# Peptides against a protein of PDB entry 4GMN, part 55

Target 1, 375 residues: chain A of PDB entry 4GMN
Amino acid sequence: RYANITLLALVTLASIGTDFQETLVKGNQGSRESPISAADEEWNGFDDADGDAMDVDQKSSSGEDQEEDYEEIDVKEDDEDDDDDSITSEMQADMERVVGADGTDDGDLEDLPTLRELIQTAVPQLIRLSNLPIDSDESLTIQSHALSALNNISWTISCLEFANGENANIHNAWYPTAKKIWRKTILPILEADSADLKLATQVTSLAWAVARVLHGETPTDGNPHRKFISLYHSSKQQAGGNSNSIEEPEDPFQGLGVKCIGVVGSLAHDPAPIEVNREVGVFLVTLLRQSNNVPPAEIVEALNQLFDIYGDEELACDKEVFWKDGFLKHLEEFLPKMRTLTKGIDKRTQPELRTRADEALLNLGRFVQYKKKHA

## One batch from the design tools (peptide; aimed at target 1 T18 N151 L160)

Design b2_p21_5_s2 (made by RFdiffusion4, then SolubleMPNN; from b2_p21_5, 14 letters changed)
Fold by OpenDDE base, seed 4:
Structure b2_p21_5_s2 (fold): chain B 375 residues (1-375), chain A 21 residues (1-21)
Amino acid sequence: as target 1 above (375 residues)
Amino acid sequence: KPIKLDEKAIEQFKKWRVTFS
């Protein structure tokens, strides 16, 4: 009972995170289309299909007919359905205020009660649930669902523009909470050195969402970039040994390798310590050098991260890492390999991978030309 | 002000969101 309520609440929080994102997208597109009700994907409860009916035919004896008068506890069906509709309505009202306000009022988080409650009330609880001692399958399930809810909320917030002081109220509210997720959820799980690839994938997805907002301001305690680099290498060793179908995610961009690259790339942005930037930059450039053994999606992500990290010549990492460690030469040497790689992707079977590879190839050519001009 | 969105972030979010079936 309590487990099911906790799981339901975690599912609801994760759904709220997705519905909030969808409402943000619709609002920004100017489509006054009513909130798509979350698909009534009927909660197909876990069919405990493993009802192995052990016919334990134990003839236990004739214990006496004590007519215990079972008082019908009138279990009021608490209308749990009404609370979900209320949250969606409040969330919609928040989005209408934020998206529909053509006004100069920089709405404070006071004007965003749902987002405020997600950040201030829900996330601190999810952090606690993600840190429960794993002593049962139930506690593992709670941790997984808490990580999923944190993932959806963190990704949703990472979809907001924060450049040039946009959404500064939301950024300022999220920033301390994002650091708390990092220190209290992400780091402890990464330090536990769990062989659980599912948990590693969940925490890496969450870490990417958080790091996409914090960038180089992500806490550097415990050298998390090295842990994600190690996780990248470990994931490749595990995949190479078992020819059993690790169902490569149907989307090549959903792989743990891509997630690891996205995290470490985000961590390496200014104002990250130059040595963190260097270690990440060397890792990314090394992937390009070894591209024959690297999935195309990881190459695309590694290129995008390199462009974002080293795109600004005014940053300390440009002089102290990019130029000093000779990254331009490696990018130039990779350009013909990237052309071959991109041309090898079938547009019919992998249209997205091909499109993103064509874009990354174009950007690589432009980036190399830019850096040659600014040498 | 309308909330500005990062389109690249949205595309990634659509991939990285956990849906509970």
Scores: peptide ipSAE 0.240, ipTM 0.862, DockQ to the pose 0.823
OpenDDE base, seeds 1, 2, 3, 5: peptide ipSAE 0.238, 0.062, 0.233, 0.234; ipTM 0.861, 0.723, 0.859, 0.860

Design b2_p21_5_s3 (made by RFdiffusion4, then SolubleMPNN; from b2_p21_5, 15 letters changed)
Fold by OpenDDE base, seed 3:
Structure b2_p21_5_s3 (fold): chain B 375 residues (1-375), chain A 21 residues (1-21)
Amino acid sequence: as target 1 above (375 residues)
Amino acid sequence: GPIKLDEKALEEFKHWQQRFD
């Protein structure tokens, strides 16, 4: 009985976290594309006014316009009002406020009572449930659902804009809780070294969501970046040995490898210790050097992380890591490989992967050109 | 099976790191 109520509550919290993410994504689609598509923002570089547009000769091959009469299948969206009673009117009102509210500087969530209760009441319980001794299949199920709920909540919050003091109230309320998730949930699971692939994927997804908000302020205790790098390599060794189709996640960006890259990339941002930054930077550049054996989605993520980490020349990591360890040469040598990789992705079967690879290729060209000017 | 943090993978990574030093 209590287990079923706890399970139902955890499923409900996980659903709320998903629905909240979808609502924030839909609400933010009115103003900014999803932060997954915000990586699709052309890295415009720094405002170097010398826009010598290299005329890429678009050879317009005039393929004959066969007017294939695409019959507009008027898919009547039957508005099945699936009143998924999961979102209370109060939750919906909080979601609308999160999308519309200029965050007050005070970490006060008075105007966001549902989000406040989620962060202050629900998350601390989920952290406790994720740390229960595993002594039964029921305790494993509870841990998995607690991690799923924490993941969905953390991802949702990580989709909010916090730049320029936006959503500062939510950031300030979340920040200590995010550090608590890291120290109390993520680190103990990583230290147990007994995770199955599912648990490793769950904890790494959660770690990425948390690290996307904390960045270089993520607790460095015990060098967690090395644990995620080790997990990345261990996951590749296990996948390579059993040609049993572990169903590659339908979404190539949901893979454990991508998640590991996302975590370590996020951990390497300023003000991370230079040695943490160096180790992550070398890991990411090493993936590019070994790109023939790396999934395209992981290459895309590794590139985006490298741009984000080393985009600012005023940061200590630019001089002490990027230039000192000769990363520019490796990125430049990778350009022709990235062009080949991107062209090898079928636009019809993998449209998202192709789009994100085309963008990452464009950004790589710009980034290399930028760094060459600022050398 | 449990994904053990492969100490060898970390050693291989350290070996790659030493090529950038």
Scores: peptide ipSAE 0.028, ipTM 0.673, DockQ to the pose 0.019
OpenDDE base, seeds 1, 2, 4, 5: peptide ipSAE 0.017, 0.027, 0.028, 0.017; ipTM 0.556, 0.652, 0.650, 0.562

Design b2_p21_5_s4 (made by RFdiffusion4, then SolubleMPNN; from b2_p21_5, 15 letters changed)
Fold by OpenDDE base, seed 4:
Structure b2_p21_5_s4 (fold): chain B 375 residues (1-375), chain A 21 residues (1-21)
Amino acid sequence: as target 1 above (375 residues)
Amino acid sequence: SPIKLDERALEEFKYWQVRFE
């Protein structure tokens, strides 16, 4: 009973994170089209497997008919249904305020009550639930759902522009919470060395969402970049052995390898310690050198991370890592391989992978030319 | 101010949302 309510609340929080994103996207597209119909995706209840009720023939002992007048306690079903509509209405109102505000009202987080409650009330509870002792399948399910809700919220927030002081109020509210997710949820799970690839994928997805906002300000305690690099290598070793390929998600970009690259790339941004940046940069460049054995999606992600990390010549990592470790040579030597790789992707069967590879190839050519001019 | 969205982040995120069926 309490488990089901907790799971429902976690699903609702994860849905809220999704619906919030969809509303942000619709609002930014300027289409004041129809209210988000809550797709009542009917929660297909657990099919109660037909537990064969063994007919235990317990005998008819004729105990006396004491007519105890059981007063029907009319348990008013408090219609808990009213609270869900209220949250959706508040979310819509928050989105209308944020999207519909012609640039004069700097929407303070005070004007974003739903987002405030998500960050300040919901996320701390999700962090707590993600840290419960795993002692049952129920506690594992709660952890998984809490991680999923944290993922959706964190990714939604990571889709906000924070460059040049944009959304600074949201950034300032999220930043301490994101660090708390990192320290209280991500690090403990990464330290537990669980062989659970599902859990590893969930925590890595969440870590990427968090690291996309925190970048090089992500806590470096315990060298988490090395743990994600280790996880990358471990995931490749497991996929090579058993012909029960854990079904690589149909989307090449959903792979644990891509997620690991995204996390470590994000962790390597300024102001990351130069040693962290170097270890990540060497890892990424090594993937390009070994590209014959690396999925195309991981190459695309590794390239994008390298461009984002080393795109600014004013950063210490440009001089101390990019130029010092000779990364330009490796990128230039990779350019013909990337052309071959990209041309090998069938645009009919893998249109997205092809598009992202074509973009990464174009950017690689531009990046190499840029760095050659600034040498 | 209108919430500015990172379009690149949005394109990436469409895939990383956990939908509960």
Scores: peptide ipSAE 0.266, ipTM 0.865, DockQ to the pose 0.760
OpenDDE base, seeds 1, 2, 3, 5: peptide ipSAE 0.260, 0.265, 0.261, 0.256; ipTM 0.863, 0.865, 0.863, 0.861; seeds 1, 3, 5 fail the geometry check

Design b2_p21_6 (made by RFdiffusion4)
Pose (drawn by RFdiffusion4):
Structure b2_p21_6 (pose): chain A 285 residues (1-30, 108-237, 251-375), chain P 21 residues (1-21)
Amino acid sequence: RYANITLLALVTLASIGTDFQETLVKGNQGDLEDLPTLRELIQTAVPQLIRLSNLPIDSDESLTIQSHALSALNNISWTISCLEFANGENANIHNAWYPTAKKIWRKTILPILEADSADLKLATQVTSLAWAVARVLHGETPTDGNPHRKFISLYHSSKQDPFQGLGVKCIGVVGSLAHDPAPIEVNREVGVFLVTLLRQSNNVPPAEIVEALNQLFDIYGDEELACDKEVFWKDGFLKHLEEFLPKMRTLTKGIDKRTQPELRTRADEALLNLGRFVQYKKKHA
Amino acid sequence: FRNNPDPHTLYTPARKKWLAA
């Protein structure tokens, strides 16, 4: 039963996690009662995956169970985070998911992040999941073991398809949990790291530049948020952004539209947004 | 583990505010 009974169930639950994304797309061309697949995924499939993700690991075989359990959690969390939850959008699904997303973080991402050592493959798996969960949580994400510091250290140390880089994952997840209403110091650290990435953009992969710019735009674009005054202005983030604008133009033109297109067009949007962003705040004390 | 591209672009309220400006 081993090869069939356990591994097959996980790989299939993970595929179900992937393919539910097509239901969302196709459904558009035409209390989760209307979405039983999603309802079952959250209420039934996910609790067992959190359990499996936790347990040792005493043996290599259970090392694979954990990995596959993390794959399924990742695919579900990612697909769900592909929904618009800003404003009142998709509120029914948000309430069904948010507490579970908190559990996944506390019971799965956090204990695994507690024991630093040793894997890169596994370190990559947890960051991908944490990035998916934090995309929904948006600074409401738990601040316990000061996880942003760990993911920040993971970025620099793992320095030794452009958008699948682990570094991109470290930028995204740390950037997502630093949105309001996060602890203003947690935001300060994450914001400093994201800006430092630009000041020292001399060696940062272009995709990691685009993600850092998108994370910053996503965080400090509202003057009513305490962190816009408490960090963005208090630490003068504006100067580095104005200084980075010329540097950003050359690196964008350094990208071969023909090999490959997506990064180029994506970077064009970031510089465009970077320019518009330097103006909006320039207009605000 | 790899991730699929987004089916569409998502923005935060903070970002929509200055884009609408």

Design b2_p21_6_s1 (made by RFdiffusion4, then SolubleMPNN; from b2_p21_6, 12 letters changed)
Fold by OpenDDE base, seed 5:
Structure b2_p21_6_s1 (fold): chain B 375 residues (1-375), chain A 21 residues (1-21)
Amino acid sequence: as target 1 above (375 residues)
Amino acid sequence: MSLPPLPKELLTPARLKMLNS
């Protein structure tokens, strides 16, 4: 009984996190309905739906309308009261305020009461629940749901713009909590060295969401970037041996490999220690060199991370890592491979992967040209 | 064909700097 109520409350908190994200995405992206992931689905990233609508002139092939008379199976809708887990009117009002707020820099969420309670009251309990001793299947289930709720909340907050001082109040409220999630939830799970790939995937998704806000200010204690690089390599070794395929996620970008790349890429941003940046940069460039054996989605993510890490020439990592370690040569040598890889993706069967690969190829060309002008 | 501009909203400050140089 108490477990089921706790699980329901955790599912509801995870749903609230997802619904909050969908409202942010719909607020920023006028017209493309991303499919609603069910309340039980862990949100794992954005569909970059801003791909230019190429006018596909669908020539009207007049296929003959065979009216197959589908018999109306009168499925009695038993009106189970769908407790409409609808975004509360208060949560919608908080979302509208977040999108419109010239935030005060005080870290007070006075005008965002739902988000305040989520960050200040709910998240600390989720952190506690994710740290329970694992002694039963019930405690494992509670940990999993607490991680999913933390993931969805953290991803949602990572959708907000913070780069130019936007949403500074939310950033200032979230920042200490994000560091607490990292130190109290993510690091202990990574240090437990569990062979559970499901738990590793959940904690890596959460780590990516948190690192998308903290970047190089993510706590470097215990070299977490090396743990995620090790996890990346371990995941590849296990996939090659046991045909107990953890079903490759239908979305290529939901793979543990992509998540590991996203985490370590985010951790390598300024003001990360130059050695952390170097180890990550070498890892990412090594994936490009080995691209024949790397999933296309991981190559796309590795490229995007390299552009974000090394796109600013004023950063210490540009001189001390990018130029010093000769990364430009590796990127230039990768251009023809990326063209071949991108052309090999079928637009009909993998439209998103093809779009993101076409964009990454374009950006790689631009990046190489940019760096050659500033050499 | 002019390449479509990347949406400014999806561009990190680093990518924006790269495109404006």
Scores: peptide ipSAE 0.027, ipTM 0.648, DockQ to the pose 0.131
OpenDDE base, seeds 1, 2, 3, 4: peptide ipSAE 0.024, 0.024, 0.024, 0.016; ipTM 0.614, 0.609, 0.611, 0.574

Design b2_p21_7 (made by RFdiffusion4)
Pose (drawn by RFdiffusion4):
Structure b2_p21_7 (pose): chain A 285 residues (1-30, 108-237, 251-375), chain P 21 residues (1-21)
Amino acid sequence: RYANITLLALVTLASIGTDFQETLVKGNQGDLEDLPTLRELIQTAVPQLIRLSNLPIDSDESLTIQSHALSALNNISWTISCLEFANGENANIHNAWYPTAKKIWRKTILPILEADSADLKLATQVTSLAWAVARVLHGETPTDGNPHRKFISLYHSSKQDPFQGLGVKCIGVVGSLAHDPAPIEVNREVGVFLVTLLRQSNNVPPAEIVEALNQLFDIYGDEELACDKEVFWKDGFLKHLEEFLPKMRTLTKGIDKRTQPELRTRADEALLNLGRFVQYKKKHA
Amino acid sequence: SFAEEIRRQMVENARKEPIPS
């Protein structure tokens, strides 16, 4: 039963996690009662995956169970985070998911992050999941072991398809949990790291630049948020952004539209947004 | 707002991207 009974169930739950994404797209061309697949995924499939993700690991075989359990959690969490939840959008699905997303973070991402050592493959798996969960949580994400510090250290240390880089994952997840209403100091650290990435953009992969710019735009674009005054202005983030604008233009033109297109067009949007962003705030004390 | 526009763009981009490994 081993090869069939356990591994097959996980790989299939993970595939179900992947393919539900197509239901969302095709459903558009035409209490989760209307979405039983999603309902079952959250209420039934996910609690067992959190359990499996937790347990040792005493042996290599259970090392694979944990990995596969993390793969399924990742695929589900990612697909769910592909929904618009800003404003009142998709509120039914948001309430069904949010507490579970908190559990995944506390019971899965956090204990694994507690024991620093040793894997890169596994370190990559947890960051991917944490990025997916934090895209929904948006600073409501738990601040316990000061996880942003750990993901920040993971970025620099793992320095030794452009958008699949682990570094991009570190930028995204730390950037997502630093949105309001996060602890203003947690936001300060994450914001400083994201801006430092630009000041020292001399060696940062272009994709990591685009993610850092998107995360910053996503965080400090609202003057009513305490962190816009408490951090963005208090620490003068505006100067580095104005200084980075020329540097950003050359790196964008340094990208071969023909090899490969997506990064190029994506970076064009970031410089475009970067210019618009430098204006809007320039207009606000 | 501007931040909301970015969030929507991010969601759209995530839909176009493969699921991270």

Design b2_p21_7_s1 (made by RFdiffusion4, then SolubleMPNN; from b2_p21_7, 10 letters changed)
Fold by OpenDDE base, seed 2:
Structure b2_p21_7_s1 (fold): chain B 375 residues (1-375), chain A 21 residues (1-21)
Amino acid sequence: as target 1 above (375 residues)
Amino acid sequence: SFRDEIRRQNIARLRELPRPS
């Protein structure tokens, strides 16, 4: 009984985290639709002329077709509108306020009570559930659901803009909790060195969401970037050897390799130690050099991480790593390979992968030009 | 920054956000 209530609560918290993300994405899109002025293209009515209507005398053949009375079984599709009523009216009101809130620097989420309770009350319980001793299939199930809920909440919060002091109240409320997730949930699971690839994928997804907010301020204790690089290499060795296909996720961007790249890329941002930045930068550039054996989605993520890490010439990593280790040359030499890779992706079978590869190719050309201008 | 240059060129975000699982 308690287990079922706990599982239901964990599933509900995971759904809430997903729905909250969808509405934040919609709210952020609405602010970017500058009204495309409908240019009044004066539809110049083409005066199409006098085409003779030929009177085709279709003869009335009186075929006595037997009306077979097909009893239309009115299958009432009970549209079970599974009104997944997961979004409370209070959550919707909180979401509308997040888009409009002037950045009051008070980490008091007074205006966001649902988000406050999620961060302050729910997340600390999920952290406890993710740290249960694994002694049964029930404890493993509870851990998996707690990690899923933490993942969805952390991803949703990581979708907010925090640049330039935007959403500072949410950032300030989340930041200590994000560090707690890292230290209490992520690090202990990574240190347990489990051969469970499902658990590794869940914890790596959560680590990426958390690291997208903490960046280079993510705790460096135990060199977590090296653990994720090791996990990347181990996952590639296992996929190549056992005919137990790790079911390649239907979405190429949900793969463990992409998630590992996302984590280590996020960990390498300023103010990360220059040695951490270098190890990650060399890892990412090495993937581009070895691109013939790397999935396209991992190349896309590695490029996007490189653009984010080395996009600012004022940062110490620009001089001490990017220029010193000759990364521009490797990026420029990769341009023709990226064009070939992107053109090889079928738009019909993999439309998202193709779109993101076209974007990454465009940005690679721009980035190389930018770095040449700011050399 | 490169991000600011991309923003000034009215180019959409450098990437789509990953979806939750």
Scores: peptide ipSAE 0.253, ipTM 0.787, DockQ to the pose 0.292
OpenDDE base, seeds 1, 3, 4, 5: peptide ipSAE 0.247, 0.250, 0.250, 0.252; ipTM 0.782, 0.786, 0.782, 0.784

Design b2_p21_7_s2 (made by RFdiffusion4, then SolubleMPNN; from b2_p21_7, 12 letters changed)
Fold by OpenDDE base, seed 3:
Structure b2_p21_7_s2 (fold): chain B 375 residues (1-375), chain A 21 residues (1-21)
Amino acid sequence: as target 1 above (375 residues)
Amino acid sequence: SFSDEVRRQQIARLRELPRPQ
């Protein structure tokens, strides 16, 4: 009974985190209607004419069309308005305020009472539940659901704009909690060195969400970047040995490898220690060099992380790592490989992966040109 | 920065959070 209520509450918190994200996405899409000017580039059709009409004489066998009278079963769409009453009117009002808040109000989380209760009351309980001693299948289930709820909340918050002091109240409230999730939930699970790939995927997803807010201010104690790099390599060794269908996640970007790259990339941002930045940068560049054996989604993520880490020439990592370790040469040498990789992605079966690969290829060419200009 | 001069801001396609299964 208590377990079922706890599980229901954890599922509800995870759903609220997702629905809050969907609302933030919809709100932010309304503001970003920059008109993509349809540049009508006249794609001149190439006229290649050679019409050898091979005359294959297909013999007409007259099969009798039995008109099977398919009775139109009028499936009444019962509009089950599943009013998923999961979102309280207070939660919806907080979501609308976060979406509509012009980031100028240095307001306390007093104006966001539900978000305040999520950060101050729910998350500290989820951290406790994620750290329970595993002594039963029930405790494993509770940990998994607590990690899921923490993941969804953390990802949703990581989708808020915090640049230029936007949402500073939410950032300031979340920042100490994010560090607590890192130190109390993420690090202990990583140090336990469990062979459970499901748990590793959950904790790495959470770590990425947290690191997307903390960046280079993520606690470096115990060199967590090396743990995620090790986890990346270990996950590849396990996937290569068992030809059993580990259901590749339907979304290529939900894979453990992509998540590991996202975490370590986020950890390497300024003000990260130069040695942490170097180890991550070398890891990412090494993936590009080994691209023949790396999933396209991981290459796309690795490129995006490299652009984010080394996009600013004023940062110490540009001079001390990017230029010193010769990363530009590796990016230039990778350009032809990236063109081949991107062209090899089927637009019909993997439209998102293809779009993101086309964007990453475009940005790679631009980044190489940018770095040559700012050399 | 590269982002200021040249990078097309990826529409941060909010990666679909893994919905609670």
Scores: peptide ipSAE 0.238, ipTM 0.778, DockQ to the pose 0.338
OpenDDE base, seeds 1, 2, 4, 5: peptide ipSAE 0.232, 0.236, 0.220, 0.226; ipTM 0.779, 0.779, 0.768, 0.773; seed 2 fails the geometry check

Design b2_p21_7_s3 (made by RFdiffusion4, then SolubleMPNN; from b2_p21_7, 7 letters changed)
Fold by OpenDDE base, seed 1:
Structure b2_p21_7_s3 (fold): chain B 375 residues (1-375), chain A 21 residues (1-21)
Amino acid sequence: as target 1 above (375 residues)
Amino acid sequence: SFTEEIRRQRIERLRKLPRPS
């Protein structure tokens, strides 16, 4: 009885975290309709291929006009008002405030009661549930659901803008809690050295969400970046041996490899120790050098992480790692390979992957030009 | 910085969260 109530509560918290993310996405899309200036579509000329005009004889078969009387089935769109009763009016009001807050309101979390209760009341309980001794299938199920709820909440919060002091109240409330998730949930699971790929995928997903807010301020205790790099390599060795297709997640960006890259990339941001930054940077550049054997989604994520880590020339990692270790040369040598890789992605079967690869290719060209100008 | 230029251009495709089954 108590277990079923706990599981239902955990599923509900994971759902709330998903719905909160979906609404934040919709709110942020409405503000970003800045018209992409349609200007520089350089129309690459139509090469006149001399295709021989085969004279296909138009045999005029006079097939008779059977007027099939298509009865207009007046499909009453029953506006099933999908009363999306999932979003409480209070949660919607909190979300509208988070999306609509011009960055001037140093407003206390007093104005965000639902988000406050999620961070201050729910998350500390989820941390405890995720770190219970595993002694039964029930305790394993509770841990999995607690990790799912923590993942969804952490991802949603990681989608808020915190640059330039935006949402500083939320950042300040979340930051100590995010460090607590890292130390009390993520590190203990990574130290247990479990062969459970499902658990590893859940904890890596959570670690990425947490590290997207903490960046280089993520606790470096026990060199977690090396554990995620090791997990990346281990995941590749297992996928090569068993022709049991673990159903490649329908979304290529949900793969464990992508998640590992996202975590280690986030961990390498300033003010991370230069040696942590170097080890991660070398790992990411090595993926680009070995790109023939790397899934396209992992290449896209690795490029995005490299741009975020090394996009600022004022940071110590620019001089101490990017320039010293010769990363620019590797990025330049990768440009032709990225063009080929991106062209090889079918727009019809993988439209998202193609769009993100086209973006990453564009940004790679711009990044190389930027770095050459600031050399 | 290039990071500021990219932040404006990245399609923030929020990662699809696993829906609880």
Scores: peptide ipSAE 0.174, ipTM 0.798, DockQ to the pose 0.361
OpenDDE base, seeds 2, 3, 4, 5: peptide ipSAE 0.125, 0.141, 0.138, 0.121; ipTM 0.771, 0.777, 0.774, 0.772

